# Peptides against a protein of PDB entry 4JHK, part 7

Target 1, 212 residues: chain A of PDB entry 4JHK
Amino acid sequence: EDYKIQSFDLETQKLLKTALKDPGSVDLEKVSSVIVDQSLKDQVFSREAGRICYTIVQAEAKQTNGSVFRRNLLNRLQQEFKAREETRKRSTQEWVCLVSFICNIFDYLKVNNMPMVALVHPVYDCLFRLAQSDALKNEEEVDCLVLQLHRIGDQLEKMNVQLMDELFNLLRDGFLLQEDLSSMGRLLLLEILEFRAGGWKLSDTAQKYYYS

## One batch from the design tools (peptide)

Design b1_p10_2 (made by RFdiffusion4)
Fold by OpenDDE base, seed 4:
Structure b1_p10_2 (fold): chain B 212 residues (1-212), chain A 10 residues (1-10)
Amino acid sequence: as target 1 above (212 residues)
Amino acid sequence: ESWADIVAEE
């Protein structure tokens, strides 16, 4: 199985490969740290990172029945989450990477084939922040918001439909009332409104219209 | 509240 870790140096690649197969033989705190660091710089990697993390979690569980990696990963994620406003102020790119990574961890790191309940509110908090007026005017943040809702919106709604309703009320208001939305931003908001209304499904025609 | 601790109990 191929994991996209080419962006790391050779030493780190070796560390990650070892963690994937023999997690007990490496410093899992270090492993979690390098994954989080890279995920904060590359949103594309965030998706792959989720898969990598799940594999390491499963490998450790099988090998030692332990959860050291998951614990370290979640601790670091929580630290970054707590500092999210400072991150956003410093770099929009790092902020959307953080959101993307948290959402992908939510998507991939299942516990007994269920989403981590502990991450439900943190994920919603991130999405609500992206839905604020000061964020909706930034196309990069709108892109992130819509992308995450496409990926995990249906799962999030199952965990808390009330929060999802509140979130989409903000998105509707942003779509209708916010004057400084870009044309693309407005299109993306309209698309995601339709996406949810259609049961979190998108036709091929609509997908081509909004994302081509 | 620790996410890690909460998840450990799930």
Scores: peptide ipSAE 0.716, ipTM 0.967, DockQ to the pose 0.903
Fold by OpenDDE base, seed 1:
Structure b1_p10_2 (fold): chain B 212 residues (1-212), chain A 10 residues (1-10)
Amino acid sequence: as target 1 above (212 residues)
Amino acid sequence: ESWADIVAEE
């Protein structure tokens, strides 16, 4: 199985591979830190890091019935979340990578085969931030918002439909009323509105219309 | 509140 770790140097790749197979033999705080750091830099990795993290969590649980990695990961993630406005000011790319990563963790790190309830509000907070007027004018942030809703919108709605309704009220307002939206941004918002209205799925024809 | 602590209780 390919865990998409080719962006790391060889020593770090070895560390990650060992963590995946024998987590008790490595510094799991360091592993979590490396994963978070790279997720903030690499959009591809940030979107797929959840699978890596879940594998490590499972390996540790089986090996020692421990949760050291998950604890360290969540602590670091929470730190980054708390500093999200500073991150956004510094780098839009790092900000959208952070959002992508936290959404990916929500998607993959299941507890008892269920999403972590602790992450529901933080994920919504990120999406609500992307839905603000100052963010909707930035295509990179709109891309991120729409992408995450495509990936985990159905799961998030199941956790809190009221927040999802409120979020989409903002998106409708942005679509209809915000003058500095780009044509592409407006198109993406329309697509995601239709996506939810269609039960979080689109026909092949509709997908081609918006993304071809 | 600590996310890690909350998740540990789930």
Scores: peptide ipSAE 0.714, ipTM 0.967, DockQ to the pose 0.927
Fold by OpenDDE base, seed 3:
Structure b1_p10_2 (fold): chain B 212 residues (1-212), chain A 10 residues (1-10)
Amino acid sequence: as target 1 above (212 residues)
Amino acid sequence: ESWADIVAEE
């Protein structure tokens, strides 16, 4: 299928499909709510959600020159971001889903073929939080951190190289100095350090080595 | 300021 929405019930699938083609005929607030809710539960869906959101944004802009969907989406996302520490305390899984979703929105929701400047600092804030010692000891958080950097690290660096340097200083310290870091965590941090050092590129052979 | 408002100006 063009879009991976099989996890939704048939009625919701129809709603989403209609939003993708004819956004003016559906409740875009409801559509945004459904997408955010599912993205906060399923990290795998968050990437597809980004693509879906971009398509809806483009369709609405073309159809009515409107931005109702984007506004609702960003408002909800900002609310979740503001409550991120509470979310992390409640559930690591929900926290990493939130980070993943924010990063994927950053990746896919281009405005005039450019990343949304408004999301640069929020994304870095999330990644810096994942780079703290209390987070680096959790493999689920390390997985999330490394995954996002693989996906959007090059774009983020272009937006603010100073913040990226600061972030990777923390990652190097975590890799070298943090005693309670798991073997897998260390491996992932080493890989991402090498990934950036190589210009945000890694050979397929190297990827297979680190993710065996 | 809301993210939505900031993006609207971009």
Scores: peptide ipSAE 0.715, ipTM 0.967, DockQ to the pose 0.936
Fold by OpenDDE base, seed 2:
Structure b1_p10_2 (fold): chain B 212 residues (1-212), chain A 10 residues (1-10)
Amino acid sequence: as target 1 above (212 residues)
Amino acid sequence: ESWADIVAEE
């Protein structure tokens, strides 16, 4: 399996690979911190880190019936979430990586085959932040918002349809009323509005049109 | 409230 850990040095790669197959033999707090740190810097990794995390969680559960990794991961994630406004101010890239990572964790890290209820509001909080006027004018943030909604929108809606309705009200208003919205941003918002309206589905032809 | 604690109870 390819876990997309090429961005790490070889020593860290070895650590992660060991965590994936023998989590009891490594410092899982260190592993979690390394994953979070890299997820804030590497967009590709941040989008895929959930799969790695879930694999480690499963491996630890099977090996020791423990949840040390998940606990440390969530603690660090919550810490970063609390500081999200500072992160956004410091670096838009780190901010969108953080959102991407949180959403990816939500998507992959299932508990009893269900999304973690604890992450529902935090995820919505991130998406609502991206839906604010000051964020919609930034293409990087719009890209992130639309991408996450494509990936986990249907799951989020099932968890809380009321929040999703409110979120999309903001997106509709942004599409119609935001004056400094870029052409690409406006196109992406329109696409995601149609995506949800179509039951979180979009034809291949339409998808190519909006992303061409 | 700790996310980790909440999830542990789920």
Scores: peptide ipSAE 0.711, ipTM 0.967, DockQ to the pose 0.931

Design b1_p10_2_s1 (made by RFdiffusion4, then SolubleMPNN; from b1_p10_2, 5 letters changed)
Fold by OpenDDE base, seed 4:
Structure b1_p10_2_s1 (fold): chain B 212 residues (1-212), chain A 10 residues (1-10)
Amino acid sequence: as target 1 above (212 residues)
Amino acid sequence: KTWAEIAEEE
């Protein structure tokens, strides 16, 4: 199985490969830190990182029935989450990478085939931050927001429909009232409103309309 | 509680 870890140096690649097969033989804190660091730099990798993390968690559970990797991963992730406003001020790109990574961990790192309850509020907090007026004017943040809702919106709603309703109230208000939205930003907000209204589904025709 | 602690309770 290919985990797309070519962006790392050879030593780190070996570390990750070993973690995937024999997690007990490596420093899992270091592994988690490396994955988080790269996910903060590359939004595309953040999705792959979710898959990698899931595999490591499964391997460790099978090997020792342990959860050391998950604990270290979540601790580092929570540290980054705590500093999210500073990250956003420093770099919008790093901020959206952080959000993307948290959402992808939510998507992939399931417990008993269910999303982790521990991540529900953190994910919503990130999405609510992206739904604020100062964020909606930034197309990169709107892109991130809409992308995550396409990926995990249905799962997230099942965990807390009240928060999802509140979030989409903000998005509707942004669509209608925010004057400094880009044309693409407004289009994306309209699309995601329709996406949820349609049961988190969108026709192929509509898909091409909004993303062509 | 930390996220890790909450997750361990699941």
Scores: peptide ipSAE 0.737, ipTM 0.971, DockQ to the pose 0.835
Fold by OpenDDE base, seed 5:
Structure b1_p10_2_s1 (fold): chain B 212 residues (1-212), chain A 10 residues (1-10)
Amino acid sequence: as target 1 above (212 residues)
Amino acid sequence: KTWAEIAEEE
């Protein structure tokens, strides 16, 4: 199976390939650090990173019944999460990459074929931050919010419907009451409101309206 | 608890 790791140098590519096949033979702390670093720079890689992380976790569990990689990954991710406000202040792009990566880890890193309970509140915290008025006025943050809800909204709701209701109350209020939304931002909020109302899917008519 | 600790309890 092929993984998209062409953005790394040859030495790092070799490290990652070895981790995927024989995780016990490499420094898994270093592997996790490399994956997190790249995911915080490249939003596209974040999705691939989720798949890579899941494969390494499964390989280590099978090989040694260990969880060293997952532990290091989650510890690093939690450190970045704790510093999220400073990251947002420094760079909107880095902030949305962080949110994207956390959401993709939630999406791909299944435990016993279920989402990790440990990540439910952190993911909601990120989405609630994106739903605040100072974030809704930034189209890049709205893009990120809507993208994540499209990807994992149905899974998150199953984990905690009360938080999802509260989140969408904020989005509705932002759509209706906030004056400094961009035209595109307002359209995206309307679309995601309709998306959830339709059972986390869009009709063919709605698809044409928003994306054609 | 850390995320890692919570995950290990799952």
Scores: peptide ipSAE 0.739, ipTM 0.971, DockQ to the pose 0.839
Fold by OpenDDE base, seed 2:
Structure b1_p10_2_s1 (fold): chain B 212 residues (1-212), chain A 10 residues (1-10)
Amino acid sequence: as target 1 above (212 residues)
Amino acid sequence: KTWAEIAEEE
């Protein structure tokens, strides 16, 4: 399979390719660090990064029954998560990349074909932060919030429906009451409200309406 | 517990 790693230099690409095939032969801490660094810069890569990470995790498990890569990855992610408010203040782009990456790791790094319990609250914390009034007025953050809910909302709800209810109460209030939402932001909030109400799916007609 | 530690317990 092909992985979207063209953004890295050739040496790093080689490192990543080797990690995907023979994780025991490379420094997996370095690999995890490189993946996280790039994911914080490129939101598109963040999605691919999830797939890459899962592949490395599976390869290491099969090769050595080890979890060195996952441990290093999660440790780095947790560090970034702890500093999320600082990151948000510094760069909205980096902040939404961080959220996107954490959500994609949640989506891809399954344990026994189930989402990692360890990431449930961190993911919700990120989404709740995006649902605050100061974030809802920022269209870039609204885009991120809605995108993640489209991708993993159904999975998150299965893990904790109470938190999802609380989150969507905030989104509903934002849609109805917040005056400084952009037109697109308000439209996206309405769409995601309908998305969940429809069982985390939209009709083809509705999809075209919101994303035409 | 760290995320990594929690994950290892799953």
Scores: peptide ipSAE 0.737, ipTM 0.971, DockQ to the pose 0.869
Fold by OpenDDE base, seed 1:
Structure b1_p10_2_s1 (fold): chain B 212 residues (1-212), chain A 10 residues (1-10)
Amino acid sequence: as target 1 above (212 residues)
Amino acid sequence: KTWAEIAEEE
């Protein structure tokens, strides 16, 4: 199975592979740390690492009925979340990667096939931050916002429809009223507004128009 | 509560 860990050095790849099948034999704090570190640097990895984390969580649960990896992962994520404004100031790319990874964990790391309630507000907080005027003028942040809503918007709405309504009120206002939006940013906001209005679905033709 | 603590209660 391909877990997309080719970006790591060979020693770290070995560590991750061992964690995936025998988590009790490795330092799971270190494993969580390297995953978070790489997710902050590589957006492709950050949005795909949820599957890796889920596999490790399941392996540990089956092996020892433990949750050491999940605990360490969530603790590190919470630390990064608390420092999110500093991260955004330092690097838009790292900030976007952080949001992407948190959303990816929300998507994959389910408990009893349900999203983790613990992550609902943190995810919304990230999306609301991306929906602020100072972020909407940055195409990289708009792209991240729209991407996450495409991926997990329907799940988030099920958890709290009121917050989703409030979020989309901001997006509508940004689309209509914010003059310094780029043409691409405005197009993406329009697309995501239509996406939700259509029950979190778009035709293939419509999707191609917005992303061509 | 930390995220980890909340998750463990779920």
Scores: peptide ipSAE 0.739, ipTM 0.971, DockQ to the pose 0.841

Design b1_p10_2_s2 (made by RFdiffusion4, then SolubleMPNN; from b1_p10_2, 5 letters changed)
Fold by OpenDDE base, seed 1:
Structure b1_p10_2_s2 (fold): chain B 212 residues (1-212), chain A 10 residues (1-10)
Amino acid sequence: as target 1 above (212 residues)
Amino acid sequence: MSWAEIADAE
């Protein structure tokens, strides 16, 4: 199976491969740190790292019934989350990578086939931040917001419909009232409004209209 | 509670 770890050096790739198969034989704090670091720099990896993390979690659970990796991962993520405003100030790219990664972890790290309750509010907090006026004027942040809602919006809504309603009230206001929205940004907001209204799905024709 | 602790309690 391809876990898309080509961006790491060979030694780190070996570390990750070992963690995937025999997590008890490696430093899982180091593994989690490496994954988070790379996720903050690589958008492709940040969107795909959840699968890697889930595999490691399952491997450790099977091996020792432990949760050392998940604990280390979540601790590091929480640290990055707490510093998210500074990250955003320093680098929009790192900020959207952070959001993408948190959403990806939410999507993949299921507990008893359910999303982790621990991540519901953090994910919403990230999306609400992207829905603020100062973020909506940045196409990179709008892209991130819309992408995450496409990926996990339906799951998030099931966890808290009230927060989703509040979020989309902000998006609707941004669509209608924000003067410095780009044409593309406005189009993307319209599309995501329609996406939710349609039960978190769009026809292929509609998707092609908005994204092609 | 930390995210990790909350997750462990689930």
Scores: peptide ipSAE 0.739, ipTM 0.972, DockQ to the pose 0.862
Fold by OpenDDE base, seed 4:
Structure b1_p10_2_s2 (fold): chain B 212 residues (1-212), chain A 10 residues (1-10)
Amino acid sequence: as target 1 above (212 residues)
Amino acid sequence: MSWAEIADAE
């Protein structure tokens, strides 16, 4: 019920709280911009941001049957997505934040309790990029990849199992064939391979083995 | 088509 927005200044917190209650009374373009900007800087916030965005979308739909916030949000995300390679070159941290945020939006912004079809291919594109050999060398990118698959892998697979199969073929190849993969990276890839093989579930013991 | 437009069509 409560939203973690303490990282924002008081004025922005007020803006967000008002958007959550009465979206018609605030500049929803500004709200979306603030959320995206912070999500691109803080990967931890991105998950909370998804929940916040969903609430605002629902509030606006109920209030005016409008979709101004969602439209602004998706337009900004698409812009960032188009520039993803430049972002990656500039900062790995910003790149993984972008991926994390897109994945969390996919996770939370449901339409009639279903994932948005519009985001399926963009999410896969991000994950496929993280699965490339140059990205698998970087532990931060591997962490991001595995984390997103833990969060939304089952949902993504339901949307397109063929793409998921192709993605995991790349991950398997990376695990088996890439020589410069770090020990932790290799461990994480093994874990996620097992995770999917087990129906996107692992025992508590197995999870502790890989993440404790 | 933009993501926003696709979403609006859903």
Scores: peptide ipSAE 0.737, ipTM 0.971, DockQ to the pose 0.859
Fold by OpenDDE base, seed 5:
Structure b1_p10_2_s2 (fold): chain B 212 residues (1-212), chain A 10 residues (1-10)
Amino acid sequence: as target 1 above (212 residues)
Amino acid sequence: MSWAEIADAE
């Protein structure tokens, strides 16, 4: 199986490749740190990072029945999460990368093919932050919010429908009542409202209207 | 609790 790790130097690539096959032979704290650092810089890498992390977790479980990598990964993510407001103030790009990475870890790091309960509230907290008025007026944050809801909204709703209802109440209010939304922001909010109302699906006609 | 601890308890 091929993983997109060409953005790393050769030594780091070897480290990651070894971790994927023989996690017990490498420093898993270092591996987790490298993956998190890159994911906080590159939103596109976050999806690949999710797959990489899942593979390492499974490999370690089979090899030693251990969870050292997952523990280090989640500890680092929690640290970044706790500092999320400072990150947002420093860089919108880094903030949306953080949200994207947490959501992708939620999507890929499944236990017995189920989402991790530990990440449900953290994910909702990120999405609720993106749904606040000061974030909704920022198109980059709206893009991130809508993207994550397309990717994991159905899974997240199954974990807590009450929080999802509350989140979409905020999105509806933002769409209808907030004056300083961009035209594209309003369009994206309308699309995601329709997406959930349609059972987390869009008709072909709607898809063409919003994305063609 | 840490996320790691919660995950280990699942």
Scores: peptide ipSAE 0.739, ipTM 0.972, DockQ to the pose 0.828
Fold by OpenDDE base, seed 2:
Structure b1_p10_2_s2 (fold): chain B 212 residues (1-212), chain A 10 residues (1-10)
Amino acid sequence: as target 1 above (212 residues)
Amino acid sequence: MSWAEIADAE
């Protein structure tokens, strides 16, 4: 039950802990804002924030059958998504954190044990942006792209196989044709191509080969 | 439509 909130100040940590246990006692708009803000700044947190959000959503549903937190979270997330190109221009780190957070929300915030349909296209839009030639030049963006596909690629494909095919066409072309990929970037693209081709599976031996 | 509204409709 470690939610990895040590990066926040003590007051904010208390706020988050209360939200996790008694969401009706806190300002859930503020909670959502704090989570999004930190997710854009802290790469480690952005990868774990989905679990925190899910817990708060479930706690609120259980307590009041409400969805105030989810509504505020998604509203803020959509605002950040709309401004994603400006974010990318300002900071590659914040951009990849944003993508990571959106993907984690997709991964964790299930509705009836299914991904939210509302997030399918936004997630693909982010991944397609990472698959563009200018982004593939940046190893940090390639790392993000490959990481997200490892985490949620199988789920995304089930939601829309056509978009996944189109995405991987871009990745294949990037691997084969783009001249200014880093050696590691090229290796990561090869690995993710193999990963999907193998049914979103990779042997432990192969995993160590690519990421050791 | 907002993501929030879409999610509420699901």
Scores: peptide ipSAE 0.737, ipTM 0.971, DockQ to the pose 0.868

Design b1_p10_2_s3 (made by RFdiffusion4, then SolubleMPNN; from b1_p10_2, 4 letters changed)
Fold by OpenDDE base, seed 3:
Structure b1_p10_2_s3 (fold): chain B 212 residues (1-212), chain A 10 residues (1-10)
Amino acid sequence: as target 1 above (212 residues)
Amino acid sequence: KSWAEIAEEE
């Protein structure tokens, strides 16, 4: 299987390819740092990064029964999470990249085919932050919120339905009551409300209606 | 606990 790592220089590409096949032969701390750094700059890469991380985790577990890569990855993510408010103040783009990456790690880094319990509350914390009034008025944050809920909403709800209910109460209130929502933001909130109401499923036609 | 430590307990 090929991985989308063309955005890296050739040396880094080689490092990543080696990590995917023979993680014991590379510096896994460096590998994790490179992946996190790029994911914090490119929201699109975060999806592929999740898949890459999962493959490395599985390869290391199989090869040495180790978890060095996962440990370094999660430690770095937790550091970034802790500083999330400062990141948001500095750059909305970096903030939404951080949220996107954490959500994609949640989506891909399965343990025994189950989401990591360790990431449930951190993910909800990020989504709740995006659901606050000061964030809902920013289209970039609304885009991020809705995208993550499309990707992992069903999984998150299974982990904690109470938190999901509380989150969607905020989204409903934002949709109905917040005056400074953009027209696109309001449309996206309506779509995600309908998405959950439909069991986290929408037809392709319905999705195109909201995103075209 | 760190996320890493919690994950290792799973």
Scores: peptide ipSAE 0.732, ipTM 0.970, DockQ to the pose 0.841
Fold by OpenDDE base, seed 1:
Structure b1_p10_2_s3 (fold): chain B 212 residues (1-212), chain A 10 residues (1-10)
Amino acid sequence: as target 1 above (212 residues)
Amino acid sequence: KSWAEIAEEE
């Protein structure tokens, strides 16, 4: 039951711990804001943040049958999403953190063990943005794109296979036609193309080859 | 139209 919140100050850690156990006793808007802010700074934390958010959502549902935290979280995420182009211009790192966090929320915040339909198009919009020519030439954005597809590609495809086909058409074109791709970028695109072709599965040998 | 509203309808 370690939620990896040691990067926060002690007061914030206490706030988060209380939210995890007794969400009705804390300001859930503040909790959501703190989680989003940190997730925009640390891509590794964004993965853990998804699990934290799910726990809080579940705790609130059981405690009051409410959804105040989820509402505040999604409202803040939507605000960041709307400003995504500005964020990308300001900081590639913050942009890929935003994408990572939205994808992780999609992965963890399931309703009745199903992904939230509300997040399907926003996630695809982020991935399509990363698949544009101006983004594919940036290794940090390619890393993010490939990482998210490894994590949630199979789930996303189940929600909308047509969009996934369109996305991978762009990736194939980028791999084959874009001249300013780095060697690593081209390698990663090839790997993810093979990953999907293999049913969102890659052998250990192949993984070691592409990520060595 | 908000993500939150859509999620609440699911």
Scores: peptide ipSAE 0.730, ipTM 0.970, DockQ to the pose 0.852
Fold by OpenDDE base, seed 4:
Structure b1_p10_2_s3 (fold): chain B 212 residues (1-212), chain A 10 residues (1-10)
Amino acid sequence: as target 1 above (212 residues)
Amino acid sequence: KSWAEIAEEE
């Protein structure tokens, strides 16, 4: 299987490949750190990182019935989450990468084919932060918000529909009332409002319209 | 509780 780890140096690639096949033979704390570090720099990688993490978690569980990797991963993520406001202040790009990675971990690290309850509120907290007025005026943050809702919105809603309703109330207010939204930002908010209203489904034609 | 601890309880 291709896990798209070509962006790492060869030594790190070897480490990751070994972790995927024989997690007990590597330092899983180091593996988790490498994955998190790269995910905080590359939003595109964060999607693949989720899949990689899930595979390692499953491999370790099967091999030793252990959860060392997951524990280290979640501990690191929680540390980054706690510092999220500082990260946002320092770099919007790093902030949206953090959100993207947390959302992708939520998407891929399923237990018994269910999302981790532990991550529900943290994910919503991130999305609510992106839905604040100071964030909605930044296209990069709007892009991130809309992207995550496309990816995991339906799953999040199943976990807590009340929070989703509250989130979309903020998005609707932003769409209707906020004056300093960019044209693209306003378009994206409209699209995601329609996306949820349509049961988290959008035709290819409609998708192309909003992203053309 | 930490996220890790909560996850282990699931």
Scores: peptide ipSAE 0.729, ipTM 0.970, DockQ to the pose 0.838
Fold by OpenDDE base, seed 2:
Structure b1_p10_2_s3 (fold): chain B 212 residues (1-212), chain A 10 residues (1-10)
Amino acid sequence: as target 1 above (212 residues)
Amino acid sequence: KSWAEIAEEE
């Protein structure tokens, strides 16, 4: 399979390709670091990064029954998560990338075909932060929030419906009460409210209405 | 507790 790693230099691309096929022959800490670094810069890559990470995890498990890559990956992610407020202050783009990456890891790194319990609260914490008034006024953050809920909302709800209810209470309040939402932000919030109400599905007509 | 440690327990 082809992986979207063209943003890396040739040496790093080789490193990643080797990690995907023969993880035992490379420095998996370095591999995890370069993936996280790039994911914090490129939200498009963040989606692909989840798939890459899953493949490496599976390859290492099969090859050595090890979990070195996952351990290093999660340790780095946790470090970034702890510093998330600092990141947000420094760069909204990096903050949004961080959230996107954590959500993508949640989406792809399954354990026994189930989401990692370890990531449930961290993901919700990120989404709750995006649902605060100071974040809802920023369209870039609203875009991120709505995108993640479209991708993993149904899975997250299965893990903790109470937190999801609380989150959507905030979104509803934001939609109805917050005055400094952009027109697009307000539309996105309305759409995601309808999305969940419809069982995390939208009709084709509704989809075109909001995103055409 | 680290995320990594929690994951290893799953």
Scores: peptide ipSAE 0.730, ipTM 0.970, DockQ to the pose 0.868

